Peptides against a protein of PDB entry 3JWR. Designs and how they scored, part 250

Target 1, 323 residues: chain A of PDB entry 3JWR
Amino acid sequence: TRELQSLAAAVVPSAQTLKITDFSFSDFELSDLETALCTIRMFTDLNLVQNFQMKHEVLCRWILSVKKNYRKNVAYHNWRHAFNTAQCMFAALKAGKIQNKLTDLEILALLIAALSHDLDHRGVNNSYIQRSEHPLAQLYCHSIMEHHHFDQCLMILNSPGNQILSGLSIEEYKTTLKIIKQAILATDLALYIKRRGEFFELIRKNQFNLEDPHQKELFLAMLMTACDLSAITKPWPIQQRIAELVATEFFDQGDRERKELNIEPTDLMNREKKNKIPSMQVGFIDAICLQLYEALTHVSEDCFPLLDGCRKNRQKWQALAEQ
Target 2, 298 residues: chain A of PDB entry 3JWR as posed
Amino acid sequence: TRELQSLAAAVVPSAQTLKITDFSFSDFELSDLETALCTIRMFTDLNLVQNFQMKHEVLCRWILSVKKNYRKNVAYHNWRHAFNTAQCMFAALKAGKIQNKLTDLEILALLIAALSHDLDHRGVNNSYIQRSEHPLAQLYCHSIMEHHHFDQCLMILNSPGNQILSGLSIEEYKTTLKIIKQAILATDLALYIKRRGEFFELIRKNQFNLEDPHQKELFLAMLMTACDLSAITKPWPIQQRIAELVATEFWEQGDQVGFIDFVCTQLYEALTHVSEDCFPLLDGCRKNRQKWQALAEQ

## One batch from the design tools (peptide; made by RFdiffusion4, then SolubleMPNN)

Design b2_p19_6_s2 (from b2_p19_6, 9 letters changed)
Fold by OpenDDE base, seed 4:
Structure b2_p19_6_s2 (fold): chain B 323 residues (1-323), chain A 19 residues (1-19)
Amino acid sequence: as target 1 above (323 residues)
Amino acid sequence: MEQQREEVKKIILEEIESL
């Protein structure tokens, strides 16, 4: 395609020029082409292109295929969300120095998973999919959308001309797919809630050990969630804008719940409760985000900007909730 | 204020678990 030709022929700017190592990164001013260029740079600077012998054209095609399989009519869970998740992963790996704690296969899997974790997202949560008796709810009992996202990821990875994993051995390929699946499934917040206590306890007791395979898996899951939720850590103007996108998508779901399911939406999904957004954001930070970024910062102190950003945004949301 | 925060946390957690 013309888009592929343009991307494949383009000079890829440095990570410094693109600012993709910054935890404060924003994609708002970036074109779709620039987001693809950033993604190429992430793969290159993580040594994934070299170590796994990726062909440049194949990588370009894969990126464009992933981007194409996000819906444009979804306010938040779109390509830009996936791209920002991957950028946060890149920043955590490079600036947060987590790269030194992981294998190349784990890094490869995490980056693919971050970009792919919401593929074909429909702007509705698992509860809506289940209650609407959608065909996907017949295929999967739990983490319905995350299973679908992984299925879409696998489909793309196996599509002709998109096989960025073709340089891997059979064993490396199996390992990578296992980690991708686990990482995508870990973005189900219900699973995060179930597992986070074990992670926090290991950190609290100073018993956390990445050489333990189970603890490694747990860490990768927590890292995925930390990147997926990273909008909450962004500079306040960016945070506010993203919160508006999230609220838009949630209110769109709530409107559909009323119309299609004859259900009164929860406060989070209720457009009539828009004035509660600041207090709900404080509650979300306190219930979900703070402990995660605290724990991540204990694993790598260089991830502190994520925690600091989260704390600053909590203060800003609290100030709005008191008005 | 602390009691209100815990109640809000509980509501949010219940909402997330219902997702």
Scores: peptide ipSAE 0.079, ipTM 0.779, DockQ to the pose 0.380
Fold by OpenDDE base, seed 2:
Structure b2_p19_6_s2 (fold): chain B 323 residues (1-323), chain A 19 residues (1-19)
Amino acid sequence: as target 1 above (323 residues)
Amino acid sequence: MEQQREEVKKIILEEIESL
């Protein structure tokens, strides 16, 4: 395609020029082409292209395929969300120095998972999928959308000309797919809530050990969630704008719940409760985000900007909730 | 190698479908 030719022929700017090592990164000013260039730079600077012998054209095609399989009519869970998740992962790996704690296969899997974790997202949550009796709800008992996202990820990875993992041995391929699956499934916040207590307790007791395979898996899951939720850590103008996109998508679901399911939506998805957004954001930060970024910062102090950003945004939302 | 990758894929997919 013309898009592929343009991407494959383009000079890829440095990570410094693209600012993709910054925790404060914003994609708002970037074109779709620039987001693809950023993604190439992430793979290159993590040594994934070299270590796994990726062909440049295949990587370009894969990136474009991933981007194409996000819906454009979804306010938040689109390519830009996946891209920002991957950028946060890259920043956490580089600036946050987590790269030094992980294997190349784990890094490869996490980056693929971050880009792929919401593939074909429909702008509705698992609860809506279940209540609407969607065909996907018949396939999976829990984490319905996350299973679908992983299926889409596998489909793309195995599509002709998109096989970025072709340079891997069978064992490396198996390991990578396992980690990708675990990472994508871990983005279900219900699973995060279930598992986070173990992680926080290990950190609190100073018993956290990445050499333990179970603790490694747990850490990768927590890191995925930290990147997925990273909008809450962004500078206030960026955070506020993303919060509006999230609210738009949730309100669209709430409107569909009223119309299609004849139910009253929860406050989070109720357009009539827009005035509760600041207080709900404070609640979200306190219930979900703060402890996660505290724990992550304990694993790597260089991740502190995520925690600091989250704390600053809590103050901003609290001030709005008091008005 | 490609056939073995397809087998691994199948195993992973079967594990997913069983959940």
Scores: peptide ipSAE 0.024, ipTM 0.563, DockQ to the pose 0.018
Fold by OpenDDE base, seed 3:
Structure b2_p19_6_s2 (fold): chain B 323 residues (1-323), chain A 19 residues (1-19)
Amino acid sequence: as target 1 above (323 residues)
Amino acid sequence: MEQQREEVKKIILEEIESL
């Protein structure tokens, strides 16, 4: 395609020029081409292109295929969300110095997973999929969308001209797919809630050990969630804008719940409860985000900007909730 | 205010667990 030719021929700017090592990064001013260039830079600077012998054209095609398989009519869970998740992963690996704690296969899997974790997202949550009796709800009992996202990821990885993993051995390929699956499934916040207590307790007791395979898997899951939720850590103007996108998508779901399912939406999905957004954001930060970024910062102190951003945004949302 | 926060947390957690 003309898009592929343009991307493959383009000079890829440095990570410094693209600011993709910054936890404060914003994609708002970036074109789709620039987001693809940033993604190439992430793979390159993590040594994934060299270590796994990725062909440049194949990587470009894969990135464009991933981008194409996000829906444009979804307000938040689109390519830009996946791109920002991957950028946060890249920043956590580089600036947060987590790269040195992980294998190349784990890094490869995490980056692919971050870019792929919401593939073909429909702008509705698992509860809606289940309640609407969607065909996907017949295939999977739990983490319905996350299983679908992984299936989409696998489909793209196996598509002609998109096989960025063709340089891997059979064992490396199997290992990578296992980690990708686990990482995508970990973005189900229900699973996060179930598992986070073990992670926090290991951190609290100073018993956390990345050399333990189970604890490694647990850490990768927590890191995925930390990157997926990283919008909450962004500078306030960016956070506000992203929160509006999230609210738009949630309200669109609530409108569909009323129309299609004849149910009253929860306050989170209810357009009439827009005035509760600030208090709900405070609640979300306190219930889900703060302890995660505290624990992540304990694993790597260089991840502190995520925690600091989360705390600052909590104060901003609290101030709005008091108005 | 603190009680309201705990209620909001509970609602959010219940909603997430229902996913």
Scores: peptide ipSAE 0.078, ipTM 0.778, DockQ to the pose 0.513
Fold by OpenDDE base, seed 1:
Structure b2_p19_6_s2 (fold): chain B 323 residues (1-323), chain A 19 residues (1-19)
Amino acid sequence: as target 1 above (323 residues)
Amino acid sequence: MEQQREEVKKIILEEIESL
């Protein structure tokens, strides 16, 4: 395609030029081509292209295929969300120095997972999928969408000309797919809530050890969630804009719940409750985000900008809730 | 204000767990 030719022939700017190592990164001013260039840079600077012998054209095609399999009519859970998740992962690995704690296969898996974790997202949550009796709800009992996202990820990875993992041994391939699956499934916040207590307790007791395979898996899950939620850490103008996108998508779901399911939406998804957004954001930060970024910062102090950003945004949302 | 935050927190957690 012309798009592939343009991407494959383009000079890939440095990570410094692209600012993709910054926790404060914003994609708002980037073209789709520039987001793809950023993604190439992430793979390159993590040594994944070299270590796994990725062909440049194959990587370019894979990135474009991933981007194509996000819906453009979804306000938040689109390519830009996946891209920002991957950028946060890259920043956490590089600037946050998490790279030094992980294997190359784990890094490869996390980056693929971050880019792929919401593939074919429909702008509705698992509860809606279940209540609408969607065919996917018949295949999976829990984490319905996350299983679908992984299936889409696997489909793309196995598609002709998209096989970025072709340089891996059979065992490396299996390991990578296992980690990708676990990482994508970990983005289900319901699973995060169930598992986070173990992680926080290990940190609190100073018993956290990445050499333990179970604790490693737990950490990768927490890191995925931290990147997935990283919008809450962004500079305030960026945070506000992303919160508007989230609210738009939630309100669209709420409108569909009324129309299609004859259900009164929750306050979170109720367009008429827009005035509650600031207080709900404070609640979300306190319930979900703060402890995670505190724990992550304990694992690597260089991740502090995520925690600091989260704290600053909590203050901003609280100030709006008091108005 | 703290009580309101705890209530909102509870609602959000319940919503997430219902997903």
Scores: peptide ipSAE 0.063, ipTM 0.780, DockQ to the pose 0.454

Design b2_p19_6_s3 (from b2_p19_6, 16 letters changed)
Fold by OpenDDE base, seed 2:
Structure b2_p19_6_s3 (fold): chain B 323 residues (1-323), chain A 19 residues (1-19)
Amino acid sequence: as target 1 above (323 residues)
Amino acid sequence: VQAQRDAFAARLLEEIASL
């Protein structure tokens, strides 16, 4: 395609020029081409292109294929969300110094997972998929969408001309796919809620050890969630704009719940209760986000900007909730 | 205030866990 030719021929700017090592990064001003260039830079600067012998054209095609398999009519869970998740992963690995704690296969898997974790997202949650009796709800009982996202990821990775993993041994390939699957499934917040207590207790007791395979898997899951939720850490103007996108998607689901399922939506998805957004954001930060970024900062102090951003946004949302 | 936050957080957690 012309898009592939343009991407493959383009000079890829440095990570410094692209600001992709910054936790404060915003994609709002970036074109789709620039987001793809940023993604190439992430693979390159993590040494993934060199270490796994990726062909530049194959990587370019794969990135464009991933981008194409996000829906354009979904307000939040689109390519830009996946791209921002991957950028936060890159920043956590580089600026947050987590790269030195992980294997190259784990880093490869996390970056692929971050870009792929919401593939073909429909702008509705697992509860809606289940209640609407969607065909996917017959295939999977739990984490319905996350299983679908992984299936889409696997389909793309195996598609002709998109095989970025062709330089891996059979064992490396199997290991990478296992980690990708686990990382994508870990983005189900229901699983995060179930597992986070174990992680926080290990941190609290100073028993956290990345040399333990179970604790490594747990950490990768927590890191995926931290990157997936990283919008809450962004500078306030960016946070507000992303919160509007999330609210739009949730209200669209709530409108569909009324129309298609004849149910009253929850406050989070109820357009009529938009005045509760500030208080709901405070509750979300307190219930889900703060402890995660505190624990992540304990693993790597250089991740503090995520925690600091989350705290600052909590204060901003609290001030709005008090008006 | 804290108890209300905790109750709200618990409800939100239930809502998010159902998401």
Scores: peptide ipSAE 0.049, ipTM 0.753, DockQ to the pose 0.353
Fold by OpenDDE base, seed 1:
Structure b2_p19_6_s3 (fold): chain B 323 residues (1-323), chain A 19 residues (1-19)
Amino acid sequence: as target 1 above (323 residues)
Amino acid sequence: VQAQRDAFAARLLEEIASL
């Protein structure tokens, strides 16, 4: 395609020029082409292209295929969300110095998972999928959308000309797919809530050990969630804009719940309760975000900008909730 | 205030866990 030719022939700017190492990064000013260039840079600077012998054209095609399999009519869970999740992962690996704590296969899997974790997202949550009796709810009992996202990821990885993992051994390939699956499934916040207590306890007791395979898996899950939720850490103007996108998508779901399911939406999904957004954001930060970024900062102190950003945004949301 | 936040957080967690 013309898009593939343009991407494959383009000079890829440095990570410094693209600012993709910054936790404060924003994609708002970037074109779709520039987001793809940033993604190439992430793979290159993580040594994934070299270590796994990726062909440049294949990587370009894969990126464009991933981008194409996000819906444009979804306000938040689109390519830009996946791209920002991957950028936060890249920043955590580089600026947060987590790269040196992980294997190349784990890094490869995390980056693929971050880009792929919401593939074909429909702008509705698992609860909506269940209540609407969607065909996906018949295939999967738990983490319905996350299983679908992984299936989409696997489909793309196996598609002709998109096989970025073709340089791996059979064992490396199996390991990578296992980690990708676990990482995508970990983006189900229900699973995060279920597992986070173990992680926080290990950190609190100073018993956290990345050499333990179970603790490694747990850490990768927590890191995925930290990147997925990273909008809450962004500079306030960026945070507000993203919160508007999230609210738009949630209100669109709530409108559909009223119309299609004849149910009253929750406060989070209720357009009429827009005035509760600031207090809901404070609650979200306190219940979900703060402890995660605190624990991540204990694993790597260089991740502190995520925690600091989260704390600053909590203060801003609290001030709005008091008005 | 904290108790209300905790109760709100719990409800939000239930709502988010369904997300």
Scores: peptide ipSAE 0.062, ipTM 0.773, DockQ to the pose 0.350
Fold by OpenDDE base, seed 5:
Parts: sequence; structure tokens; C-alpha cells
Structure b2_p19_6_s3 (fold): chain B 323 residues (1-323), chain A 19 residues (1-19)
Amino acid sequence: as target 1 above (323 residues)
Amino acid sequence: VQAQRDAFAARLLEEIASL
């Protein structure tokens, strides 16, 4: 395609020029082509292209295929969300120095997972999918959408001309797919809530050890969640704008819940309760986000900008909740 | 404090992530 030819022939700017190592990064001013160029730079600077013998054209095609399989009519859970999740992963690996704690295979899996974790997202949560009796709810009992996202990821990876993993051995390929699946499933906040207590307790007791395979898996899950939620850490103008996109998508679901399911939406998805957003954001930060970024900062102090951003945004939301 | 966080998290999960 003309898009593929343009991407494959383009000079890829440095990570410094693209600012993709910054925790404060924003994609708002970037074109779709520039987001694809940023993604190529992430793979290159993590040595994934060299170490796994990726063909440049195949990587370009794969990126464009991933981008194409996000819906344009979804307010928040679109290509830009996946791209920002991957950028936060890249920043955590580079600026947060987590790269030194992981294998190249784990890094490969995490980057693919971050870009793929919401593929074909429909702008509705698992509760809506279940309550609407959607065909996907019959295939999967739990983490319905996350299983679907992984299936979409696998479909793309196996598509002609998109096989970025073709340079891997059979064992490396199997291991990579296992880690990708675990990482995508870990973005279900229900699983995060079930598992986070074990992670926080290991940190609290100074018993956390990345050489333990179970603790490694747990850490990768927590890191995925930290990147997926990273909008809450962004500078206030960026955070506020992203919160508006999230609210738009949630209100669109709430409107559909009223119309299609004849149910009253929860406060979070109720357009009539927009005035509660600041207090709900404070509650979300306190219940879900703060302890995660505290624990991540304990694993790597260079991740402190994520924690600091989260704390600053809590203060901003609290000030709005008091008005 | 933790119990309050967990109770609020559970409610948010019912809203955001589905049980």
C-alpha cells in the first residue's frame, strides 16, 4: 500500500527527537505516520529488530496492521491508547531502567502486548459484553475482552507479511506468545486487584526477587497495568484531556446501557453525574493507582516521575472535588 | 485504610472491569 511504502521509506527520527523516553510524553500533536515512526524507534532502540532479525518492511506492515485493527469510532480505547501504553513501557524500560532487569524476550513480549492489549476494543467493558449476551461472553467466562484482544494479536502475528516473530526459534516463539498472553490478560483490572496484594507484600517484606519465575510473572503483570493506567501520571493538561476521552467512552456505554439493556448506569458511566468525576478520580487514584506506582518506584527509583505525576494529579482532582 | 481502598476498588471494578 502507499501507506506502507511511505512508512518503510521514511527516516526514523531519534528517540530524543521523538521524546519517547519522556514519562511526560503526549501523542496529541502526532500524525498516524509519526506514531508508527515512534513505534519503529521503540523496537530499534530496545535492540529487538537486531536480536530477533526483524525485516524492516515486515515490522512496518505489522505496525500498520495493529493500528488498523483499532476502531476509529471509540473515544479512548483506540490506537492512541495502545500507542501511549507502549510509549510508557518504552520509557519505563529506558528512563526507568527496567530494561536491565528483563530478558530481551520479555521486553519483546511486553512491547507487542502493550501495542496489542486492546485490539478491536468496542468502547464497552466486560460487564456490558456479559450483560448484552454477546457471543464473546459465551467463549470466555472471565477477562472476555482481554482474551479477544489476545486472539486478535495472534491473528495479526500469523498474517502473511506481518510475521515479526519469524526469526525466533520454536521455543522462543512459544515463550513469547505465553508472555504476551499473560501480559494482555493482566490488563484486566479484576486480575490486577486479585494479584496486587502479593506483589505489595513482597515489596513490603523486602522479599521481592526477579530471579524467581513466579515473581517475574507477577512483576510483568504489574508493569503492564502501570503502563495501561499511565494516563493518570501525565502532566495535568494531558491527564485532564485523557480523562475527558475516558468519560466520553463511559458515558456512551451508559447511554447504550439505558437504551439497549434498559438499566440505570453506574455513577462512572452516568452522563447526568458528570459533576462527580473529580471525586471519582480521587477515589480511583487512592484505590487503584498510588500503591502500584509506589511499589514500581521501589523496584526502580527511576520510575519516580510516574508516582510524582499520579500524586500531583490527585491534588488537582481533589481541588476540583472541593469546588 | 486498606479495607476502604479494597471496598472502593471492588465498586470501581464492578463499574470498570466487570466481575
Scores: peptide ipSAE 0.072, ipTM 0.778, DockQ to the pose 0.377; fails the geometry check
Fold by OpenDDE base, seed 3:
Structure b2_p19_6_s3 (fold): chain B 323 residues (1-323), chain A 19 residues (1-19)
Amino acid sequence: as target 1 above (323 residues)
Amino acid sequence: VQAQRDAFAARLLEEIASL
């Protein structure tokens, strides 16, 4: 395609030029081509292209295929969300020095998972999928969408000309897919809530050990969630804009819940309760975000900008909630 | 405090993630 030719022929700027190592990064001014160039840079600078013998054209095609399999009519859970999740992962790996704690296969899996974790997202949560009796709800009882996202990821990885994992051994391929699946499933906040207590307790007791395979898996899950939620850590102007996208998508779901399911939406999904957004954001930060970024910062102090950003945004949302 | 956080998290998750 013309898009593939343009991407494959383009000079890929440095990570410094693209600012993709910055926790404060914003994609708002980036074209789709520039987001793809950033993604190539992430794979290159993590040594994934070299170590796994990725063909440049295949990587370019894969990136464009992933981007194409996000819906354009979804306000938040689109390519830009996946791209920002991957950028946060890249920043955590590089600037946050998490790269030094992980294997190349784990890094490969995390980056693929971050880019793929919301593939074909429909702008509705698992509750809506379940309550609408969608065919996916018959296939999966829990983490319905996350299983679908993984299935979409696997489909793309196996598609002709998109096989970025073709340089892996059979064992490396199996390991990578296992980690990708676990990482995508970990983006179900339900699973995060279920598992986070174990992670926080290990950190609190100073018993956290990445050499333990179970703790490694737990850490990868927590890191995925930290990147997925990283919008809450962004500089305030960026945070506000992203929060508007999230609210738009949630209100669109609530409107559909009223129309299609004849139910009253929850406060989060209720357009009529827009004035509750600031207080709900404070609650979200306190209930979900703060402890995660605190724990991540304990694993690597260089991740502090995520925690600091989260704290600053809590103050901003609290000030709005008091108005 | 943690129990309140967990209860709020659970409600948010019911709203966000269908938990």
Scores: peptide ipSAE 0.072, ipTM 0.776, DockQ to the pose 0.370; fails the geometry check

